# Designs tried in a protein design run: peptides against a protein of PDB entry 5YCA. Part 34

Target 1, 132 residues: chain A of PDB entry 5YCA
Amino acid sequence: RSLPAERNPLYKDDTLDHTPLIPKCRAQVIEFPDGPATFVRLKCTNPESKVPHFLMRMAKDSSISATSMFRSAFPKATQEEEDLEMRWIRDNLNPIEDKRVAGLWVPPADALALAKDYSMTPFINALLEASS

## One batch from the design tools (peptide; aimed at target 1 Q28 R41 V101)

Design b2_p21_8_s4 (made by RFdiffusion4, then SolubleMPNN; from b2_p21_8, 13 letters changed)
Fold by OpenDDE base, seed 1:
Structure b2_p21_8_s4 (fold): chain B 132 residues (1-132), chain A 21 residues (1-21)
Amino acid sequence: as target 1 above (132 residues)
Amino acid sequence: DEAARAAQIAEAQARLLSDEE
C-alpha cells in the first residue's frame, strides 16, 4: 500500500501522553431505524488549515472508524488513495460489518495498528479510554 | 465548524455498501 505523502501536522509526535485528550472526547446518541446507539467522538483540528475532523468510536464494542482516521490524518489525500487504503484494511485487518454506518470500522486492536501507521496513537488511546 | 461536525456525524448515520469500489 501507499499512504499519502502529506500528513496532518496535528500528528507530528506519536509519543505524546494521551491522557489530556480523554476529557476532550464527547458522547453522542445517534438515532437509527433499529434504535439509538451511542458514539464517542474526538475533535481533531489541523493546526495549519484549522479544519476539524472527528474521530469516531462505537461506544458499545469500541469499533473505530478507520475512514475518520484516514481523513483526519491525510488532509490532501485523493479518493484513489483512500480507496486503496480501505481495500488494504479489508484485506489485512478485521473490519466490522455494520450496515447502518458509512465508512470502514475496525476493532480496537486494528485501530491501534492503524494509529501507529498514521501517527495517531495518543488520539486513538484517548478515544478508546473515554467514557460514554 | 458546525458544517464539518454535521457532515462527519453523517458518516455514522449513512449506510455505505463498499469502500473498495
Scores: peptide ipSAE 0.089, ipTM 0.701, DockQ to the pose 0.094
OpenDDE base, seeds 2, 3, 4, 5: peptide ipSAE 0.077, 0.068, 0.039, 0.078; ipTM 0.704, 0.699, 0.674, 0.709; seed 4 fails the geometry check

## One batch from the design tools (peptide; aimed at target 1 I30 K43 V101 A102)

Design b2_p22_3 (made by RFdiffusion4)
Pose (drawn by RFdiffusion4):
Structure b2_p22_3 (pose): chain A 132 residues (1-132), chain P 22 residues (1-22)
Amino acid sequence: as target 1 above (132 residues)
Amino acid sequence: TAAETALFNLNQTRLDEALAAD
Protein backbone atom coordinates (compact mmCIF):
# COMPACT_ATOMS: atom_id res chain seq x y z
CA ARG A 1 0.00 0.00 0.00
CA SER A 2 1.00 3.60 -0.52
CA LEU A 3 2.06 5.53 2.59
CA PRO A 4 3.01 9.17 3.07
CA ALA A 5 6.34 9.93 1.39
CA GLU A 6 8.13 11.33 4.43
CA ARG A 7 8.69 9.80 7.85
CA ASN A 8 9.53 11.18 11.24
CA PRO A 9 13.33 11.01 11.60
CA LEU A 10 12.81 9.61 15.10
CA TYR A 11 12.08 6.37 13.30
CA LYS A 12 15.16 5.88 11.21
CA ASP A 13 16.20 2.62 12.92
CA ASP A 14 13.67 -0.19 13.47
CA THR A 15 16.24 -2.53 15.05
CA LEU A 16 17.33 -0.72 18.23
CA ASP A 17 16.68 -2.48 21.50
CA HIS A 18 13.79 -0.90 23.37
CA THR A 19 14.94 -1.30 26.98
CA PRO A 20 15.75 2.40 27.43
CA LEU A 21 12.35 3.45 26.17
CA ILE A 22 10.26 1.52 28.67
CA PRO A 23 10.94 3.90 31.60
CA LYS A 24 9.95 6.82 29.44
CA CYS A 25 6.41 5.49 29.25
CA ARG A 26 3.78 6.69 31.71
CA ALA A 27 0.56 5.21 32.97
CA GLN A 28 -2.33 7.61 33.42
CA VAL A 29 -5.89 7.23 34.70
CA ILE A 30 -8.45 9.22 32.73
CA GLU A 31 -12.05 9.75 33.93
CA PHE A 32 -14.91 9.08 31.55
CA PRO A 33 -18.63 9.09 32.27
CA ASP A 34 -18.54 5.35 33.24
CA GLY A 35 -15.86 5.87 34.68
CA PRO A 36 -12.07 5.62 34.82
CA ALA A 37 -9.80 3.98 32.26
CA THR A 38 -6.06 3.51 32.40
CA PHE A 39 -3.77 4.36 29.49
CA VAL A 40 -0.10 3.98 28.90
CA ARG A 41 1.52 6.67 26.75
CA LEU A 42 4.92 7.41 25.25
CA LYS A 43 5.79 10.91 24.14
CA CYS A 44 7.72 10.89 20.86
CA THR A 45 9.46 14.02 19.65
CA ASN A 46 10.48 14.62 16.06
CA PRO A 47 14.16 15.44 16.43
CA GLU A 48 14.14 17.90 13.57
CA SER A 49 10.85 19.84 13.89
CA LYS A 50 10.63 19.19 17.65
CA VAL A 51 6.90 18.53 17.21
CA PRO A 52 5.77 15.85 19.70
CA HIS A 53 3.07 13.19 19.43
CA PHE A 54 1.84 10.63 22.02
CA LEU A 55 1.70 6.94 21.29
CA MET A 56 -1.29 5.51 23.16
CA ARG A 57 -2.11 2.22 24.75
CA MET A 58 -5.25 1.14 26.64
CA ALA A 59 -4.22 -0.83 29.66
CA LYS A 60 -7.34 -3.04 29.89
CA ASP A 61 -6.76 -5.01 26.65
CA SER A 62 -3.42 -3.57 25.59
CA SER A 63 -5.03 -2.05 22.47
CA ILE A 64 -2.79 0.48 20.62
CA SER A 65 -4.09 3.56 18.86
CA ALA A 66 -3.14 3.02 15.23
CA THR A 67 -4.22 6.61 14.65
CA SER A 68 -1.60 7.77 17.15
CA MET A 69 1.03 5.68 15.49
CA PHE A 70 0.27 7.05 12.03
CA ARG A 71 0.22 10.64 13.16
CA SER A 72 3.56 10.26 14.88
CA ALA A 73 5.10 8.40 11.89
CA PHE A 74 4.20 10.73 9.05
CA PRO A 75 4.63 14.46 9.75
CA LYS A 76 3.19 15.76 6.50
CA ALA A 77 0.41 13.26 6.07
CA THR A 78 -2.67 14.59 4.40
CA GLN A 79 -6.17 13.87 5.69
CA GLU A 80 -6.71 11.84 2.54
CA GLU A 81 -3.64 9.72 3.33
CA GLU A 82 -4.79 9.23 6.88
CA ASP A 83 -8.27 8.20 5.68
CA LEU A 84 -6.78 5.74 3.22
CA GLU A 85 -4.60 4.18 5.86
CA MET A 86 -7.45 3.86 8.41
CA ARG A 87 -9.53 2.17 5.71
CA TRP A 88 -6.67 -0.20 5.00
CA ILE A 89 -6.43 -1.05 8.71
CA ARG A 90 -10.10 -1.75 8.92
CA ASP A 91 -9.93 -3.97 5.83
CA ASN A 92 -6.73 -5.88 6.70
CA LEU A 93 -6.27 -5.89 10.44
CA ASN A 94 -8.56 -6.27 13.43
CA PRO A 95 -9.33 -2.90 14.94
CA ILE A 96 -11.77 -1.97 17.57
CA GLU A 97 -13.87 1.07 18.20
CA ASP A 98 -14.30 2.24 21.70
CA LYS A 99 -17.21 4.52 22.23
CA ARG A 100 -15.16 6.49 24.69
CA VAL A 101 -11.97 7.25 22.71
CA ALA A 102 -11.65 8.31 19.07
CA GLY A 103 -9.38 6.64 16.54
CA LEU A 104 -8.61 3.15 15.47
CA TRP A 105 -7.38 0.81 18.20
CA VAL A 106 -5.69 -2.45 17.37
CA PRO A 107 -4.45 -5.48 19.34
CA PRO A 108 -0.72 -5.93 20.06
CA ALA A 109 -0.02 -8.22 17.09
CA ASP A 110 -1.64 -5.77 14.71
CA ALA A 111 0.15 -2.84 16.36
CA LEU A 112 3.49 -4.62 15.79
CA ALA A 113 2.64 -5.32 12.15
CA LEU A 114 1.95 -1.63 11.67
CA ALA A 115 5.10 -0.75 13.62
CA LYS A 116 7.18 -2.66 11.07
CA ASP A 117 5.42 -0.80 8.26
CA TYR A 118 6.09 2.55 9.97
CA SER A 119 9.59 1.66 11.31
CA MET A 120 8.35 2.17 14.87
CA THR A 121 9.08 -1.30 16.30
CA PRO A 122 11.27 -0.30 19.28
CA PHE A 123 8.75 2.30 20.36
CA ILE A 124 5.73 0.00 20.15
CA ASN A 125 7.70 -2.78 21.83
CA ALA A 126 8.41 -0.39 24.71
CA LEU A 127 4.81 0.82 24.89
CA LEU A 128 3.50 -2.76 25.00
CA GLU A 129 5.89 -3.90 27.73
CA ALA A 130 5.61 -0.83 30.00
CA SER A 131 3.92 -1.04 33.38
CA SER A 132 0.29 0.03 33.48
CA THR P 1 -28.34 10.39 18.60
CA ALA P 2 -27.87 13.90 20.05
CA ALA P 3 -27.20 12.43 23.54
CA GLU P 4 -24.63 9.98 22.15
CA THR P 5 -22.87 12.82 20.28
CA ALA P 6 -22.73 14.98 23.41
CA LEU P 7 -21.33 11.99 25.45
CA PHE P 8 -18.70 11.36 22.79
CA ASN P 9 -17.65 15.02 22.76
CA LEU P 10 -17.40 15.02 26.58
CA ASN P 11 -15.12 11.93 26.44
CA GLN P 12 -12.89 13.51 23.87
CA THR P 13 -12.64 16.81 25.81
CA ARG P 14 -11.67 14.94 28.96
CA LEU P 15 -9.08 12.92 27.12
CA ASP P 16 -7.56 15.99 25.42
CA GLU P 17 -7.43 17.85 28.69
CA ALA P 18 -5.71 14.93 30.46
CA LEU P 19 -3.09 14.72 27.78
CA ALA P 20 -2.56 18.47 27.54
CA ALA P 21 -1.56 18.56 31.22
CA ASP P 22 1.67 16.91 30.31

Design b2_p22_3_s1 (made by RFdiffusion4, then SolubleMPNN; from b2_p22_3, 14 letters changed)
Fold by OpenDDE base, seed 5:
Structure b2_p22_3_s1 (fold): chain B 132 residues (1-132), chain A 22 residues (1-22)
Amino acid sequence: as target 1 above (132 residues)
Amino acid sequence: MEEEERLRKEAEERLAAALAAE
């Protein structure tokens, strides 16, 4: 597959300790037609552009939004590049398509695999370890 | 189905608003 050439400078070092990021996560209960659901979110700000993106986890099953990961990691990606990556995820990983929420969501193991590809490992580890 | 889609969109907007508030 072909990932975008330019990556968010926030993710320049994939080896950083994730522990300090854990308390930066926040839980939020959202009402849906079939009942409430809790999400855990982590604000990730591009240090150059100052544009924030939120990484998101479903608290119950720890599914992570792959779409949010991609958009945070590749701020200059085209829609075509995003579509290509999402198709790759569908073909090669084990995503879920929850009709209640937008984007493509993946289980924790897949999220960590993507995190390695996107150089986001500390952030995904923190998101997964945060309490809800 | 159409009403369900509307309610989903409203939930997404609530989520986005909560995120923006932080």
Scores: peptide ipSAE 0.160, ipTM 0.751, DockQ to the pose 0.579
OpenDDE base, seeds 1, 2, 3, 4: peptide ipSAE 0.145, 0.084, 0.040, 0.070; ipTM 0.739, 0.675, 0.617, 0.672; seed 1 fails the geometry check

Design b2_p22_3_s2 (made by RFdiffusion4, then SolubleMPNN; from b2_p22_3, 11 letters changed)
Fold by OpenDDE base, seed 4:
Structure b2_p22_3_s2 (fold): chain B 132 residues (1-132), chain A 22 residues (1-22)
Amino acid sequence: as target 1 above (132 residues)
Amino acid sequence: SAAEEALRAEAEARLQAALAAE
């Protein structure tokens, strides 16, 4: 597959230690019709544009929003490029369908696979290890 | 379905509101 050409400079080094990012994560309880659910989020600011994006994890099953990852990693991506990547994820990974929330969510192993592709490994590791 | 879409939209609104509150 083809990923967008320009990547968020925040993710220039995939080998950085993730532990300093863990305390930067925040848990939030969201009310849904069927009850509350906790999410963990990590604010990721593009150091060049200063535009923030939030990476999202469902606390209970550690599902990660692939959509949030893509949008953070590729700030100049077109909607078509996003759609193509989401289709690739559906065809090649194990996305979880949750009718309560938007976007495409994937289990931890898939999130880490995507993180490698997007050069986001430290950030996804931190998000997965953060307490809820 | 329309009902599912409405539910997802509401969830997104709640998430965004929570993020904006920080």
Scores: peptide ipSAE 0.178, ipTM 0.749, DockQ to the pose 0.668
OpenDDE base, seeds 1, 2, 3, 5: peptide ipSAE 0.184, 0.178, 0.171, 0.024; ipTM 0.752, 0.745, 0.744, 0.465; seed 1 fails the geometry check

Design b2_p22_3_s3 (made by RFdiffusion4, then SolubleMPNN; from b2_p22_3, 13 letters changed)
Fold by OpenDDE base, seed 1:
Structure b2_p22_3_s3 (fold): chain B 132 residues (1-132), chain A 22 residues (1-22)
Amino acid sequence: as target 1 above (132 residues)
Amino acid sequence: SEEERRLREESQRRLEEALASE
């Protein structure tokens, strides 16, 4: 597959230590029609544009929003590029089905695979290790 | 279904609002 050419400079180094990011994660309970659910979120700010994006993890099964990862990693991506990547994820990974939330969510192993592709490994490791 | 879509959109809105309220 082909990923967008321009990537968020926040993710220029995929080998950085993730541990300083763990305490920056925040757990939050959100009310849904079928009851409350806990999410863990990590604020990721583009150092050039200063635009923040939030990476999201469902506390219950540690599913992570691939959509939020993509949008954070590729701030100038077109809707077509996003659609192509989401289709690739559906065809090649193991996204979960959750009618309560928007976007495409994937299990931890798939999230880490995407993190490697998007150069976001420290951020996804921190998100997965954070307490809920 | 349309109902599921509406519920998902509403939940997403609540999530976004919660994040924006930090």
Scores: peptide ipSAE 0.127, ipTM 0.742, DockQ to the pose 0.785
OpenDDE base, seeds 2, 3, 4, 5: peptide ipSAE 0.126, 0.061, 0.138, 0.135; ipTM 0.735, 0.638, 0.745, 0.742; seeds 4, 5 fail the geometry check

Design b2_p22_3_s4 (made by RFdiffusion4, then SolubleMPNN; from b2_p22_3, 10 letters changed)
Fold by OpenDDE base, seed 4:
Structure b2_p22_3_s4 (fold): chain B 132 residues (1-132), chain A 22 residues (1-22)
Amino acid sequence: as target 1 above (132 residues)
Amino acid sequence: AAAEAALRAESQARLAAALAAE
């Protein structure tokens, strides 16, 4: 696969300590037809463009939105590049199927694998460790 | 894509409101 050439400068260092990011996460209860579900979100602001994106985790099973990760990591990605990556994820990882939510969601181990590829490890670690 | 966008938008609005209240 080919990842987009330009990455969000927020993710320039994949080795930084994640612990300061944990208290920045926020829980949010969302109502669905079959009942409420809690999500954990982490605001990630591109330091150059100042455009924020929210990384998202389902509280119960810790599934993380790969789509949100990709869009945050690659702000100038084309739709074609996103589609290619999402297909790669479907073919190589273990995405979950949840009719209630949009995007492609993956379990924690897969999220961390993607985080390594996208240089987002501290942010995904924080998101996974945050309370809900 | 719409559902995830809605989640993101709602989160942004809530955070903005919280910051404005400080």
Scores: peptide ipSAE 0.084, ipTM 0.689, DockQ to the pose 0.096
OpenDDE base, seeds 1, 2, 3, 5: peptide ipSAE 0.063, 0.060, 0.064, 0.059; ipTM 0.719, 0.694, 0.724, 0.693

Design b2_p22_4 (made by RFdiffusion4)
Pose (drawn by RFdiffusion4):
Structure b2_p22_4 (pose): chain A 132 residues (1-132), chain P 22 residues (1-22)
Amino acid sequence: as target 1 above (132 residues)
Amino acid sequence: PNPALAVPATLEQLAAVFAAAE
């Protein structure tokens, strides 16, 4: 599949061990109407533009926001490119919708498949292994 | 207190919660 032409330089090496990234993750409880949910997040900063994005994980089922991954991976992505990629995820992987949180959320195996596609493997590995 | 969000909470709203926690 086509992907945005440019990638976040933070992701120039998909093979680095992830041990140092785990402690950078944070667990956070967020209140919703019914009621609290726990997330794990990792803040990822583009080393060139310094623009940050959060990678997001739901602690209950370890679902990963594919939307958060995409937005972090491709700085100049158009809305059309994002729409195309979310459609591809729906058609080829196993996402979930949560009424409470927007975006496409995928199980760990699917998140890792996408991580390889986006060259984000160490970061997703760290997010998945972090304490909740 | 725990931060609170309406539903559906957007990624931007979640990011704001996370940034505020820093």

Design b2_p22_4_s1 (made by RFdiffusion4, then SolubleMPNN; from b2_p22_4, 8 letters changed)
Fold by OpenDDE base, seed 2:
Structure b2_p22_4_s1 (fold): chain B 132 residues (1-132), chain A 22 residues (1-22)
Amino acid sequence: as target 1 above (132 residues)
Amino acid sequence: SVPRLPVPATLDQLEAVFEAGE
């Protein structure tokens, strides 16, 4: 597969210690028509553009939004590029299409695989370790 | 009170809730 050419400079170093990011994560309960769900989120701001994106985990099953990872990692990606990557994820990983929240959600192992591809390992590690 | 979203919620909607909860 071909990932977008330009990556968010926030993710320039995949080897950083993730520990300092853990306390930056926040848990939040959201009410849906069928009941509440807790999300753990990490605000990730592109240091150049200053545009923020949230990485997010469903607390219950630790699923991570792959779509949000992609959007954060590749700020200039086209919709076509996103669609291509989402298809790749469907074909190669184990995504879940959650009924309550859009996008593809992947289990922790898949999230870490994507994190390696997107150079986001510290951020996903932190997100997975954060309390809910 | 807790933020309320419809089903399905878009990622943008979810992010908006997160931003408001900072």
Scores: peptide ipSAE 0.771, ipTM 0.959, DockQ to the pose 0.916
OpenDDE base, seeds 1, 3, 4, 5: peptide ipSAE 0.770, 0.770, 0.770, 0.769; ipTM 0.959, 0.959, 0.959, 0.959

Design b2_p22_4_s2 (made by RFdiffusion4, then SolubleMPNN; from b2_p22_4, 7 letters changed)
Fold by OpenDDE base, seed 2:
Structure b2_p22_4_s2 (fold): chain B 132 residues (1-132), chain A 22 residues (1-22)
Amino acid sequence: as target 1 above (132 residues)
Amino acid sequence: SIPRLPVPATLDQLAAVFEAGE
């Protein structure tokens, strides 16, 4: 697969200690028609553009929004590039298409695999370790 | 109170809720 050429400079160093990011995560309960769900989120601001994106985890099963990871990692990606990557994820990982929230959600192991590809391992580790 | 979203919610809608809670 071909990932977008420009990556969010926030993710320039995949080797950073993730622990300082843990307290930056926030948990939030959201009510849906069929009941509440808790999400853990991490606000990730592009240091150059100052545009924020949220990395998102479902607290219940620790599923991570792969779509949000991609959008954060590749802020200038085209829709076609996103679609291509989402297809790759469908074909190579174990995503779910959640009924409540759109996009592809992947289990922790898959999220970490993507994080390696996107150079955002510390952020995903923090998101996974954060309390809900 | 607890934010309410429809089903399905878009990622943008979810992000907006998160932003409002920051």
Scores: peptide ipSAE 0.775, ipTM 0.961, DockQ to the pose 0.941
OpenDDE base, seeds 1, 3, 4, 5: peptide ipSAE 0.775, 0.774, 0.774, 0.774; ipTM 0.960, 0.960, 0.960, 0.960

Design b2_p22_4_s3 (made by RFdiffusion4, then SolubleMPNN; from b2_p22_4, 9 letters changed)
Fold by OpenDDE base, seed 2:
Structure b2_p22_4_s3 (fold): chain B 132 residues (1-132), chain A 22 residues (1-22)
Amino acid sequence: as target 1 above (132 residues)
Amino acid sequence: SIPKLSVPATLDELEAVFEAGE
């Protein structure tokens, strides 16, 4: 697969200690028609553009939004590039299409695999370790 | 109170809720 050329400079170093990011994560309960769900979220702001994106985990099963990871990692990606990557994820990982929230959600192991590809391992580690 | 979303919520909608909670 071909990932977008420009990556969010926030993710320039995937070797950073993730622990300082843990307290930046926040849990939030959201009510859906079938009941409440808790999300753990991490606000990630592009240091150049100052545009924020949220990385997000479903607290219950620790599934992480791969789509949000992609959008955060590749701020200038086209819709076609996103679609291509989402197809790759479908073909190579174990995503779910959640009925409550759109996009592809992946289990922790898959999220970490993507994080390695997107150079955002510390952020995903923090998101996974944060309490809900 | 707890934010309420209809389903399926878009990621943009969810992010908006998160942003409002910051």
Scores: peptide ipSAE 0.769, ipTM 0.961, DockQ to the pose 0.934
OpenDDE base, seeds 1, 3, 4, 5: peptide ipSAE 0.768, 0.767, 0.768, 0.767; ipTM 0.961, 0.961, 0.961, 0.960

Design b2_p22_4_s4 (made by RFdiffusion4, then SolubleMPNN; from b2_p22_4, 6 letters changed)
Fold by OpenDDE base, seed 2:
Structure b2_p22_4_s4 (fold): chain B 132 residues (1-132), chain A 22 residues (1-22)
Amino acid sequence: as target 1 above (132 residues)
Amino acid sequence: PVPRLPVPATLDQLEAVFAAGE
């Protein structure tokens, strides 16, 4: 597969210690028509553009939004590039299409695989370790 | 109060809720 050429400079170093990011994560309950769901979120601000994106995990099953990971990692990606990557994820990983929130959600192991590809391992580790 | 979203919610909607809480 072909990933977008430009990556968020926030993710320039995949080897950083993730532990300082853990306290930056926040848990938030969202009420849906069928009941509440808790998400753990991590605000990730592109240091150049100053545009933030949120990485997000469902507290219940620790599923991570792969779509949000992609959007954060590749802020200039086209919709076509996103669609291509999402198709790759469907074909190669184990995503779910959650009824409550759109996009592809992947289990922790898949999230870490993507994190390696996107050079955002510390952020996903932190997101997974954060309490809900 | 707890934020409320429809089903299905878009990622943009969810991010908007998160942004409002930051």
Scores: peptide ipSAE 0.765, ipTM 0.959, DockQ to the pose 0.896
OpenDDE base, seeds 1, 3, 4, 5: peptide ipSAE 0.765, 0.764, 0.765, 0.764; ipTM 0.959, 0.958, 0.958, 0.958

Design b2_p22_5 (made by RFdiffusion4)
Pose (drawn by RFdiffusion4):
Structure b2_p22_5 (pose): chain A 132 residues (1-132), chain P 22 residues (1-22)
Amino acid sequence: as target 1 above (132 residues)
Amino acid sequence: SPPMTLEELAEIFEKADEEAAA
């Protein structure tokens, strides 16, 4: 599949061990109407533009926001490119919708498949292994 | 009711970081 032409330089090496990234993750409880949910997040900063994005994980089922991955991976992605990729995820992987939180959320195996596609493997590995 | 956006979550996370740094 086509992907946005440019990638976040933070992701120039998919093979680095992830041990140092785990402690950078944070668990956070967020209140919703019914009621609290726990997330794990990792803040990822583009080393060139310095623009940050959060990678997001739901602690209950370890679902990963594919939307958060995409937005972190491709700085100049158009809305059309994002729409195309979310459609591809729906058609080829196993996402879930949560009424409470927007975006496409995928199980760990699907998140890792996408991480390979986006060259984000160490970061997703760290997010998945971090304490909740 | 609409779902919370990732942007809104990011704001919450960033606020928690700023409070922890202070």

Design b2_p22_5_s1 (made by RFdiffusion4, then SolubleMPNN; from b2_p22_5, 8 letters changed)
Fold by OpenDDE base, seed 5:
Structure b2_p22_5_s1 (fold): chain B 132 residues (1-132), chain A 22 residues (1-22)
Amino acid sequence: as target 1 above (132 residues)
Amino acid sequence: MKPMTLDELEEIFEAAEAEEAA
C-alpha cells in the first residue's frame, strides 16, 4: 500500500525509548449515552506546525484508534488517502467499529503493526503500557 | 446510538488537558 508522503516530524525516530512518554498519558472518563467509558490519551504535538492530535486507547479492551494514529502521523493527508488506508486496515488487520466513537479501532498487536508502518512505535508502546 | 466523532472526542480531551495544565 501507499502511505502519504509527508509524515509528522514528531515521529522521525521509531527507535526512541518509550518509557518517558508513559507518564504523559492520561486516563479520562467520557460520558456516552449508554454510560461512561474510560480512555487513555496521549497528546502528540507536531513540533513544526504545533498542531496537536491525540492518540487514544479504550481502557476496557486496550483497543487503539487507528484513525487517530493515521491523522497524527500524516497531518497533511487527504481524505482520500485516509479512506484508502482505512480500507487497507479493514482488509488486512482486525479493526472494530465502536458504537461510541467513530473511526477504526484495532487491538494492541495491530496497533503496534501500524505503529511500525507509521514510525510511531514509542508512542504506541507508551499508550499501551500506561495505566487506566 | 450515533458514534461521537474523533474531532469531538479530541475537543473533550483538549479541554481536559487545558484544565490539568492550569
Scores: peptide ipSAE 0.763, ipTM 0.949, DockQ to the pose 0.876
OpenDDE base, seeds 1, 2, 3, 4: peptide ipSAE 0.762, 0.761, 0.762, 0.761; ipTM 0.949, 0.949, 0.949, 0.949

Design b2_p22_5_s2 (made by RFdiffusion4, then SolubleMPNN; from b2_p22_5, 9 letters changed)
Fold by OpenDDE base, seed 2:
Structure b2_p22_5_s2 (fold): chain B 132 residues (1-132), chain A 22 residues (1-22)
Amino acid sequence: as target 1 above (132 residues)
Amino acid sequence: SAPMSLDELEEIFEKEEAEEEA
């Protein structure tokens, strides 16, 4: 597949130690019509543009928002490029569409696969290891 | 009910983070 050419400079080095990022993750309870759900969030700010995005994990099943990963990794991606990647994820990974929050959510193994593709491995490792 | 957008969820996260830092 073809990913967007320009990547968030925050993710320029996929080999960095993830452990310093773990304490930056935060658990938060969100109220939904069908009840509360806990998410683990990690704020990721583009060091050049200063635009933040949150990486996020559902505490219950450890699913991670692939859509949020993509949006954070590729700040200049078009909606068409996002749609194409989401289709690829549907075809090649094991995403779920959650009834509470939009986008594609993927299990930890798939998240790590995407993280490698997006050069986000330290951030996803931290997000997965953080307590909920 | 329709799913919450990611943008809306991020706004909720941002609000909470701001309160934590204050």
Scores: peptide ipSAE 0.762, ipTM 0.951, DockQ to the pose 0.901
OpenDDE base, seeds 1, 3, 4, 5: peptide ipSAE 0.762, 0.761, 0.761, 0.762; ipTM 0.951, 0.951, 0.950, 0.950

Design b2_p22_5_s3 (made by RFdiffusion4, then SolubleMPNN; from b2_p22_5, 8 letters changed)
Fold by OpenDDE base, seed 2:
Structure b2_p22_5_s3 (fold): chain B 132 residues (1-132), chain A 22 residues (1-22)
Amino acid sequence: as target 1 above (132 residues)
Amino acid sequence: MEPMTLDELEELFEKEEAEAAA
């Protein structure tokens, strides 16, 4: 597959220690028609553009938003590029389309696989280890 | 049930964060 050419400079070093990011994560209860659900979020700001995106995990099953990962990793990606990657994820990983929140949600192992591809490993590790 | 968009969820996150920082 072909990933977008430009990556968020926040993710320039995939080898960084993730532990300092853990306390930056926050749990938040969101109300849905079928009841409340807790999400763990990590605000990730592009150091150059100053545009933030949230990485997010469902507290209950630890599913990670792959779509949010992609959007954070590739700030200049087109919708077509996103669609292409989401299709790849559907074909190669084990995503779930959640009824509460749009996008593709992937289990922790898949999230870490994507994190490696997107150079986001420290951030996803932190997100997975954070309390809910 | 119609899912909310990621943008909508992020907005809720931002509101919470802003409130906590105030």
Scores: peptide ipSAE 0.732, ipTM 0.939, DockQ to the pose 0.908
OpenDDE base, seeds 1, 3, 4, 5: peptide ipSAE 0.731, 0.731, 0.731, 0.730; ipTM 0.939, 0.939, 0.939, 0.939

Design b2_p22_5_s4 (made by RFdiffusion4, then SolubleMPNN; from b2_p22_5, 11 letters changed)
Fold by OpenDDE base, seed 1:
Structure b2_p22_5_s4 (fold): chain B 132 residues (1-132), chain A 22 residues (1-22)
Amino acid sequence: as target 1 above (132 residues)
Amino acid sequence: APPMSLDELEEIFEEEEELEEE
């Protein structure tokens, strides 16, 4: 597959220590029609544009939003590029479509695989290690 | 009911973060 050409400069180095990012993660209870659910969030701000995006994990099963990862990693991606990547994820990984929140959600192993592709490994490691 | 959009969820996260910083 082909990923977008321009990547968020926040993710320029995939080898950095993830430990400093752990205390930046926050747990939050969100109210849904079928009841409350806890998420762990990590605010990731593009150092050049100053535009933030949140990486997010469902506390219950540790699923991570692949769609949010993509949007954070590729701030100038077109809808067509996002659709293409989401199709690839469906065909090659094990995503779920949650009834509460849109986008594709993937288990931790798949999230780490995507993180490697998107150069986001420290951020996903921190998100997975943070308490809920 | 349809699932909440990611944009809406991010807005809720941002509002909470602002409150936590006060």
Scores: peptide ipSAE 0.754, ipTM 0.945, DockQ to the pose 0.904
OpenDDE base, seeds 2, 3, 4, 5: peptide ipSAE 0.754, 0.753, 0.754, 0.754; ipTM 0.945, 0.944, 0.945, 0.944

Design b2_p22_6 (made by RFdiffusion4)
Pose (drawn by RFdiffusion4):
Structure b2_p22_6 (pose): chain A 132 residues (1-132), chain P 22 residues (1-22)
Amino acid sequence: as target 1 above (132 residues)
Amino acid sequence: SAEEEAAEENLERILEEFEEAD
C-alpha cells in the first residue's frame, strides 16, 4: 500500500533494542463517564521539527491506537492519506472502536505489524512492555 | 454522530491531560 512519502526521523532505525524506552513510558488514569480507564503513553519527539506526538496504549486489553502511531510516523500526512490508511487497517487488520476514545485501536500483534510498516518497532515494543 | 463527537472530545481531553502531566 502507498504511505506518506516522508517519515519522522525519530524512526530511522527499526532494529534498536527498546530497553531504554520502557522507563520513558507513563501510565495514566483518565476519568470517563463510566468511569476511569488506564492508559500507557510514550511521548515521541521529532528530532528535527521538535513536534511531539503521544503513542497510546489502553491498559485493559493492551490495544494500541493505530491513529496515534500514524500521526507520529508521518509528519506531513494529508487527511486523505490518513483516511486511506485507516480504511486499510479496517480492511486488513483487526481494529476495535471504543465508544469512549476516538481513533482506531488494534491488538498488540496488529500494532507490531504496523510498527514494522512505519519503522516504529522499538517504540511499540517499549509501549507494549511498559508497566500499566 | 454524537458518539463520535464525544469520543473526539475525550481524546482531546486525554491529550491535554498528558501534556499537563508532563

Design b2_p22_6_s1 (made by RFdiffusion4, then SolubleMPNN; from b2_p22_6, 9 letters changed)
Fold by OpenDDE base, seed 2:
Structure b2_p22_6_s1 (fold): chain B 132 residues (1-132), chain A 22 residues (1-22)
Amino acid sequence: as target 1 above (132 residues)
Amino acid sequence: SPEEAAARANLEAILAAFEAAE
């Protein structure tokens, strides 16, 4: 598949130690009509544009928003490029479309596979290891 | 669909809540 040409410079080095990122993650309870759900979030700021994106994990099943990963990794991607990648994820991984929260949510193994592709492994490792 | 619209709205609300809590 073809990923967008420009990647967030935050993710220039996929080999960084993830442990310093763990305390930057935050758990947050979100209230839904059917009850509360805890999310773990990691604010990722593009060092050039200074635009932040949140990576997010559902605490209950550790599902990671692939959509948020893509948007953080490829801040200049077109909607068409995002759609293409989301289709690829649907065809090649095991995403779920949560009824309550939009986006493709992928299990930890899939998230790590995407993280490798997007060069954001430390961030996803931190997000997965953070307490909820 | 209405459900999809609600899911999108929920995502936006979550993101707003995240930002507000930072």
Scores: peptide ipSAE 0.678, ipTM 0.934, DockQ to the pose 0.955
OpenDDE base, seeds 1, 3, 4, 5: peptide ipSAE 0.676, 0.673, 0.674, 0.675; ipTM 0.934, 0.933, 0.933, 0.933

Design b2_p22_6_s2 (made by RFdiffusion4, then SolubleMPNN; from b2_p22_6, 6 letters changed)
Fold by OpenDDE base, seed 2:
Structure b2_p22_6_s2 (fold): chain B 132 residues (1-132), chain A 22 residues (1-22)
Amino acid sequence: as target 1 above (132 residues)
Amino acid sequence: SAEEERAKENMERILKAFEEAE
């Protein structure tokens, strides 16, 4: 597969210690028409553009939004590039079949695999380790 | 589809809630 050429400078170093990021994660109960659900969020701000994106985990099954990971990692990606990556994820990983929330949601192991590809390992480790 | 629209709305709800809480 072909990932976008330009990556968010926030993720320039995949070897950073994730521990300092854990306290930055926040658990939040969100009310939906069919009931409440808890998410864990991590606000990730591009240090150059100052544009923030949220990484997010569902508390129920620890699934993580791969779509949000991609959009945070590749701020200048085209829709075509995103579609290509999402197709790759469907074909090669194990995204959750539940479509109650938009985007591709993947289990922790898949999230970490993507994190390696996107140079986001510290951020995903923190997101997974944070309490809900 | 209706399901896709609901899914999109739910994601927007999440994002809005996150932004308001930060």
Scores: peptide ipSAE 0.741, ipTM 0.948, DockQ to the pose 0.902
OpenDDE base, seeds 1, 3, 4, 5: peptide ipSAE 0.740, 0.740, 0.740, 0.740; ipTM 0.948, 0.948, 0.948, 0.948

